# Ledger of designs, part 16: peptides against a protein of PDB entry 3QIS

Target 1, 334 residues: chain A of PDB entry 3QIS
Amino acid sequence: PSLELSRREFVFENVKFRQLQKEKFQISNNGQVPCHFSFIPKLNDSQYCKPWLRAEPFEGYLEPNETVDISLDVYVSKDSVTILNSGEDKIEDILVLHLDRGKDYFLTISGNYLPSCFGTSLEALCRMKRPIREVPVTKLIDLEEDSFLEKEKSLLQMVPLDEGASERPLQVPKEIWLLVDHLFKYACHQEDLFQTPGMQEELQQIIDCLDTSIPETIPGSNHSVAEALLIFLEALPEPVICYELYQRCLDSAYDPRICRQVISQLPRCHRNVFRYLMAFLRELLKFSEYNSVNANMIATLFTSLLLRPPPNLMARQTPSDRQRAIQFLLGFLL

## One batch from the design tools (peptide; made by RFdiffusion4, then SolubleMPNN)

Design b1_p9_1_s1 (from b1_p9_1, 4 letters changed)
Fold by OpenDDE base, seed 2:
Structure b1_p9_1_s1 (fold): chain B 334 residues (1-334), chain A 9 residues (1-9)
Amino acid sequence: as target 1 above (334 residues)
Amino acid sequence: SSLLESTLE
């Protein structure tokens, strides 16, 4: 068996968070026998491709002189965004198209990723006074390393922030401020806020806007801005309530005084973001007659985003743990 | 913003 491939080199320029890109190529059975094709893992890989890449179809049969179009889909989700932002991973892969009882055909995937404020740590973003696309990639790495070290120092209560050498961090990321201030100004009377989905085109415009500018006004509907806030919180590598405090939040869920003490132990940026979000959500709840938003809905929605179980516990979360997590958040909304 | 100032002061 043999195949002819219309293309073997693929370049995905300017790959962005949540923006699907597609490249297509054709495979043709130029042999005299039916053939089965499949994308196969390389010798040391468990998957035929990186998490941000997909082939469709990834396998199939071709009769003699039959031709099929294969789509290579590049999509950076929350699962790949952080490692691409840091440059730990890149838009580079090699696909092995295997022909049963035939040859292997190698496809080269290349391209560039454009960093996003989505999937970047709260610590790093508090150090970024400019849009992320204005920050050199080398400086992003330094900001992430410095932010990790400052998080650890803050958690260990060891050393006061050395006020001397680096520019004073923002109290909250400018991206969070832009989203929340927009919602506070324009969305408090919005019916079904956080219940109606945004438009995908508007979500992409909001993401691109936050990555490239500091706008006076965020584009799109209130629903799209609200969903962009949810996407931002979900994409955080470390949730607003750090994983180290997760169990203590559950244990304190019915004691409002202990809950406040747990929050006081968050790193400064995380604590500020938490307090700011809770203040916004309490303000939103004053307009419940207009926006149809209630404390139980908001607590249920935001608990999964703000108080995410550590990866090692995610598979073991009980209904009781979920209820405690909701109760913890309710103590800040009521 | 007025909300941020009122929350973090």
Scores: peptide ipSAE 0.226, ipTM 0.898, DockQ to the pose 0.510
Fold by OpenDDE base, seed 3:
Structure b1_p9_1_s1 (fold): chain B 334 residues (1-334), chain A 9 residues (1-9)
Amino acid sequence: as target 1 above (334 residues)
Amino acid sequence: SSLLESTLE
């Protein structure tokens, strides 16, 4: 069996968070026998491609002289955004198109990724006074390393940060400030806020705006700005309530004094973001007659974003643990 | 913003 491929090299330029790109190619059975094709893992890989790449179809059967179109889809979700922002992963892969009882065909995937404030740590963003697209990639790596070291020092109650030479970090990321300040100013009376989806085009404009500029006003509807805040919180590598405090939040869920003490132990940026979000959500709840937003809905929505189970516990979250997590957050909304 | 100031004071 043999295949003819219309193309073997694919370049995905300017890949962005949540922006789908597609490249297509044809495979043709130029042999005299039917053949089965499949994309197969390389040696030591569990999957035929990286998480941000998909082939459709990834397998199939071709009669003699049959041709099929294959789509290569590049999509950076919340699951791949952090490793691409840090440069740990890149828009590069090799696909192995296997032909049963035949040979392998190699496809080369290449391109470039444009960093996003979405999927970047709160610590790193607090050090970024400029839009992320203005920050050199080398400096992003340094800011992530410095952010990790400061988080560890803060957790260990080590020596007060030498107040000397480095620019003081922001109290909260400018991106969170822009989103929340917009919603606070313009969306408190918005009916069905956080219940109505945003527009995909507006979400992309908001993401691009936050990655490239410091706008006076965020573009798009209040629903799109609200959904952009949810996407931002979901994409965080470390949730606003650090994984280390997850169990303590559940254990304290019915004691409002202990809950406040647990929050006081968060890293400074995480603690500030948590308090700022809770202040905003309490303000939003004062307008419940106008916006149809209630504490149970908000607690249920934001608990999944702010108080995520550690990766090792995700598969074991009980309905009781989820209810405790919601109760923990309710103690800051009421 | 007024909300941020009132929260972090």
Scores: peptide ipSAE 0.214, ipTM 0.896, DockQ to the pose 0.538
Fold by OpenDDE base, seed 1:
Structure b1_p9_1_s1 (fold): chain B 334 residues (1-334), chain A 9 residues (1-9)
Amino acid sequence: as target 1 above (334 residues)
Amino acid sequence: SSLLESTLE
């Protein structure tokens, strides 16, 4: 069996968070026998492609002289955004198109990723006074490393920050300030806020706006701005409540005094973001007659974003753990 | 004052 491929090299330029790109090619059975094709893992890989790539179809049968279109879909989700922002991963892959009882065909995937404030750490963003697209990638790496080291120093209660030479970090990321200040000003009376989905085009405009500028106003509907805040919180490499405090939050869920003590142990940026979000959500709850937002809905929604189980516990989260996590957050909303 | 100022002061 043999295949003819219309293309073997694919370039995905300017790949962005949550923006689907597609490239298509044709495969043709130029043999005289039916053939089965499949994308197969390379020798050391568990998957035929990286998490941000998909082939559709990834397998199939071709009769003699039959042709099929294959779509290569590039989509950076929350699961790939952080490693692409840091440059740990890149828009590069090799696909192996295997022909049963035939040969392998190699496809080269290449391109460039454009960094996003989505999937960037709160600590790095607190040091970032300009839009992320204005920051050289080399400096993003340095900001993440410095952020990690300062987090460790803060958690260890080591030496006070040398106040002298470095510009003081922001109290909260400017992106969080922009989103929350917009919602606070314009969305407190919005019916079905956090219940109605945003528009996908408006979400992309909001993401691009936050990545490239410091706007006076965020574009899009209040629903799209609200969903962009949820997407931002979901995409954080470390949740607003650090993984190290997860179990302590659950254990303290019914003691509001202990809950406040646990939050006081968060790194400064995380603690400030948590307090700012809770202040916003408490303000939003005053307008419940207009926006249909209640404390149980908000606690249920935001708990999964703010208080994520650490990766080793995700598969073991009980309904009791979820209820304790909700109860923990309710103690800051009521 | 912004909500931020009122929260972090």
Scores: peptide ipSAE 0.217, ipTM 0.894, DockQ to the pose 0.466
Fold by OpenDDE base, seed 5:
Structure b1_p9_1_s1 (fold): chain B 334 residues (1-334), chain A 9 residues (1-9)
Amino acid sequence: as target 1 above (334 residues)
Amino acid sequence: SSLLESTLE
């Protein structure tokens, strides 16, 4: 069997978080026999492509002289955004199109990624006084490494943050401040806040705005700004309540004094973000007659974002663990 | 912002 491919090189320029890009090509059976094609893993890979890439269709049959269109889709989700922001991964891959009892055909994927404040650590963002797109990629790597080292030092109760000549970190990320301050000013009376979805185009504009500027006002509806806050919290590499404290939050869920003590042990930036979000959500709940928001809805929604199970425990989360996690958060909303 | 100041000061 043999195939003809219309192209073998694909370039995805200016790839962004949550922005789908597509490139298409054709494969034709120029042989005399039916053939089965499939994308196959390279040696030592578990998947035929990186998590941000897919082929559609990824397998199929071609009769003699048949042609099929294949779409290569690039989409950076929360699962790939952090490794692309750090430059640990890049928009580069090689796909192997295998023909049963035939040859392998290699496709080259290349491009560039534009960093986002979405999927960046709270520690790194507290060190970023400018929009992330103004920060050189080399400096982003240094900021993530420094942020990891400072987190570890703080957890170990080692040396106080050297009050040295380095610019003091922000108390909270400017991106969190922009989102929450907007919602606090304009959305407290918004009916169905956090219940009505935002618009996808407005979400993209909000992400691009936060990545490139420090706006006086965030663009889009209150629903889109509210959903952008949820997406931001979901995309964090480390949740607002660090994974190391997850089990202690569940164990303390019915003792409000122990719950407050557990939160006091968070790294400074995580603790500040948690307290700021809880203050905002308590303010929002005062307007429940206008916004139709209640403490149980908010606790249920934000618990999955703020108090995530560690990746190794995620598959083992019980309904009891989920209820304890909700009860933990309720103790800060009531 | 008034909320941030009231929460962290």
Scores: peptide ipSAE 0.207, ipTM 0.890, DockQ to the pose 0.467

Design b1_p9_1_s2 (from b1_p9_1, 3 letters changed)
Fold by OpenDDE base, seed 5:
Structure b1_p9_1_s2 (fold): chain B 334 residues (1-334), chain A 9 residues (1-9)
Amino acid sequence: as target 1 above (334 residues)
Amino acid sequence: SELLEATLE
């Protein structure tokens, strides 16, 4: 069996968080026998491609003289955004198109990724006084490493030794401030806030705006700004309530005093973001007659974002654990 | 913002 491929090199320029890009090519059976094709893993890989890449179809049959179109889809979700922001991963891959009892055909994937404040740590963002697209990639790596070390020092109650001339970090990320301040000013009376989805085009504009500027006003509807806040919180590599405190939050869920003590043990930036979000959500709940928002809805929605189970416990989360997590958050909303 | 100041003071 043999195949002819219309293209073998693919370039994805200016890849962004949540922006789908597609490249297409054709494969043709120029042989005299039917053939089965499939994308196969390289040696030591579990998948035929990186998590941000997909082929459609990834397998199939071709009769003699048959042609099929294959789409290569590049999409950076929350699962790939952090490693691309740090430059640990890149928009580069090699696909192996295998022909059963035939040859392997290699496809080269290349391109560039544009960093986002989405999927960046709260610690790193508190050190960024400028939009992330103005920060050199080398400095982003340094800021993430320094932020990791400061998180660990904070958890260990080690006094930061370098009170040196390093510019004081922000108390909260400017991106969180921009989103929450907009919602506080303009969305408290918005009917069905956090219940109505935003527009996909507006979400992309909001992401691009936060990555490239410090706007006076965020573009888009209140629903799109509200959904952008949810997407931001979901994309955090470490949730607002750090994984190390997850079980303690569940264990304390019915004791408001212990709940507040657990929150006091968060790293400074995480603690500030948590308190700021809770203050905003309590303010939003005062307008429940206008916005149709209630404490149970808000607690249910934000619990999955703020109090995520550690990756090793995700498969073991019980309905009881979910109810305790909701009860923990309710103690800050009521 | 008034909300941030009131939360962090």
Scores: peptide ipSAE 0.178, ipTM 0.876, DockQ to the pose 0.529
Fold by OpenDDE base, seed 3:
Structure b1_p9_1_s2 (fold): chain B 334 residues (1-334), chain A 9 residues (1-9)
Amino acid sequence: as target 1 above (334 residues)
Amino acid sequence: SELLEATLE
C-alpha cells in the first residue's frame, strides 16, 4: 500500500486557551490495493498525539484512488493550559500515520502558545501586577518556582515570611478582582446568573482582555462574565481550597467552627480568594428575589470548582463525600 | 473595592 499526502508540515501560530484552530490535509491511495490507515503512538507514548491535538478521522479505509480529508484540531482545554503556560509543554508534536502492511508517514506539528492567566496558579497571579502577556516567559517560570517554594515555606514555617525587599504580592489576583467586582456592581440583579451560559465570542474577548490588559470594565454580558469566573476557577492548577485540606473540609462539614479553622490554614492568596468569593456569593444571595439564585444551587456549582478531590481520590468520591463538600460550602453562604 | 475591603478586615 502507498499514500500521497497533500501536506506534512503544520504550523499553529498564536494558539490561545479555548481557541480552536484547524488545519486540513488530504491523503490519497495512489496504490493498486485497498489500505487501512491509522495514527499510532510513538515508542513509549500511550496516545498518538498530545492532549491539545486531535486528528479527525484518526483511522480509516481507502480504496484505490480514494481521497479523504483529515482535520488536525488544536484546542487548549483546562487539562492542557497549565503545562503550556509554564512552558513544560509546547505546541510541537510528531504524528505517525501508519499503513497496515505499509510504511509510516511522519507529520510535523509546530507553533507557539500565548500564555493565559487562566490555568495559572493563584500564587503566581498574586505576584503579577501586570497582564500575563506583558510578563516575559522566563519570568513566568521563575514566578511559578518561587510560588511553589513560598507555598512550601508557608506550610512548613509558621514563621511570617520576612518582609524582604521583594514586592509584596497582591491580596487576590487582579483577574479575580476584575471579574468579581464587575459581577458585584452590575450582575446582582441579573436573572438566572450562573444558570444561563455566556456567549463563546464574549468569553474569548473576556479571556483576551484579562490576559492583555487591566480594563476599567469587562466586556460582554453579565452571563459571559459569570461564566468566565467559573472557567477561571475550573482551570486553576490548584483549586481555591488546596488538595491538602480536602479531607479536613469533608470531616469538618457539619462543624462551622472547625470549617473556619480549616480555611484559616490555607495559603494567604487562597484564603483571601476563598473569603472574597464567599462574601460576593453571600451578597448575590441577598438579591435572590431578582436573580433567582439560591444557596443550594450556588453551593452545588461552586463546590465542584473550589473543593475538588485530589487526583488520587477522584475515582473514589462517594455521594456522601459530595454531600459533605456541599455542606462545607453552605456553612459559608448561610 | 468595598466588597474586597470588607472581606480582608
Scores: peptide ipSAE 0.176, ipTM 0.876, DockQ to the pose 0.599
Fold by OpenDDE base, seed 2:
Structure b1_p9_1_s2 (fold): chain B 334 residues (1-334), chain A 9 residues (1-9)
Amino acid sequence: as target 1 above (334 residues)
Amino acid sequence: SELLEATLE
């Protein structure tokens, strides 16, 4: 069996968070026998491609002289955004198109990723006074490393930040400020806020806006801005409530004094973001007659984003743990 | 913003 491929090299330029790109190629059975094709893992890989890549179809049968179009889809989700932002991963892969009892055909995937404030740590973003797309990639790596070291120092209650040579970090990321300040100004009376989905095109515009500029106003509907805030919180590599405090939040869920003490132990940036979000959400609750927002809905929605179980505990989360997590957040909304 | 100031004070 043999195949003819219309293309073997694919370049995905300017790959962005949540922006689907597609490249198509054709495979043709130029043999005299039916053939089965499949994308197969390389020798040391569990998957035929990286998590941000997909082939459709990834397998199939071709009769003699039959032709099929294959789509190579590049999509950076929350699961790949952080490792692409750090440069740990790149828009580079090799696909092996295997022909049963035939030859392997190699496809080269290349391209470039454009960093996003989505999937970047709160600590790193607090050090970024400019849009992330204005920051050199080398400096992003340094900011992430410095942010990690400062988080550790803050958690250890060690020596105050030597205020000397580095620019004073922002109290909260400018991206969080832009989203929340917009919602606070324009969305407090918005009916069904956080209940109505945003528009996908508007979400992409909001993401691109936050990555490239410091606008006076966020583009799109209040629903799209609200959903962009949820996407931002979901994409955080470390949740607003750090994984190290997760269990203590559950244990304290019915003691408002202990809850406040747990929050006081967050790294400065995380603590500020948490307090800012809680103040915003309490403000929305004052307008419940207009926006249909209630404390139980908000607590249920934001608990999954702000108080995420550590990766090692995700599979073990009980309904009781979820209820405790909601109760913890309710103590800041009421 | 007024909200941010009121939360960090």
Scores: peptide ipSAE 0.191, ipTM 0.881, DockQ to the pose 0.539
Fold by OpenDDE base, seed 1:
Structure b1_p9_1_s2 (fold): chain B 334 residues (1-334), chain A 9 residues (1-9)
Amino acid sequence: as target 1 above (334 residues)
Amino acid sequence: SELLEATLE
């Protein structure tokens, strides 16, 4: 069996968080026998491609002289955004198109990723006074490393950082401030806030706006700005409530005093973001007659974003754990 | 912002 491929090299320029890109190519059976093709894992890989890449179809049959179009889809989700932002991963892969009883055909995937404030740590963003697209990639790496070291020092209760000549970090990320301040000013009376989905085009504009500028106003509808806040919180590599405190939050869920003590143990940036979000959500709840928002809905929605199970718990919650997590958050909304 | 200031006090 033999295949002819119309293209073997694919370049995905300016890949962005949540922006789908597609490249297509044709494979043709130029042989005299039916062929089965499939994309197969490389040696030591579990998957035929990286998580941000997909082939469609990834397998099939071709009769003699038959041609099929294959789509290569590049999509950076919350699951890939952090490692691409840090440069730990890149828009590079090799696909192996296997022909049953035939040859392997190698496809080269390349391109560039444009960093996003989505999927960047709260610690790094608090040190980032300019839009992420203005920050050199080398400096992003340094900011993440420094942010990790400062988080560890904070958790270890090590000596207060010498207030040396380094610019003081922001109290909260500017991106969180922009989103929450917009919602606070313009969305408190918005009917069905956090219940109506945003527009995908507006969400992309909001993401691009936050990545490239410090706007006076966030573009798009209040629903799109609200959903962008949810996407931001979901994409955080470390949730607003750090994984180290997850179990303590569940254990304290019915004691409001212990809950406040647990939150006081968060790293400064995480604690400030948590308090800021809770203050905003309490303000939003005052307008429940207009926005149809209630404490149970908000607690249910935001608990999954703010208080995620640590990876070692397989990101799974029991129904009891979920109820405790909701109860923990309710103690800050009421 | 007033909300942020009130949160950090």
Scores: peptide ipSAE 0.175, ipTM 0.875, DockQ to the pose 0.596

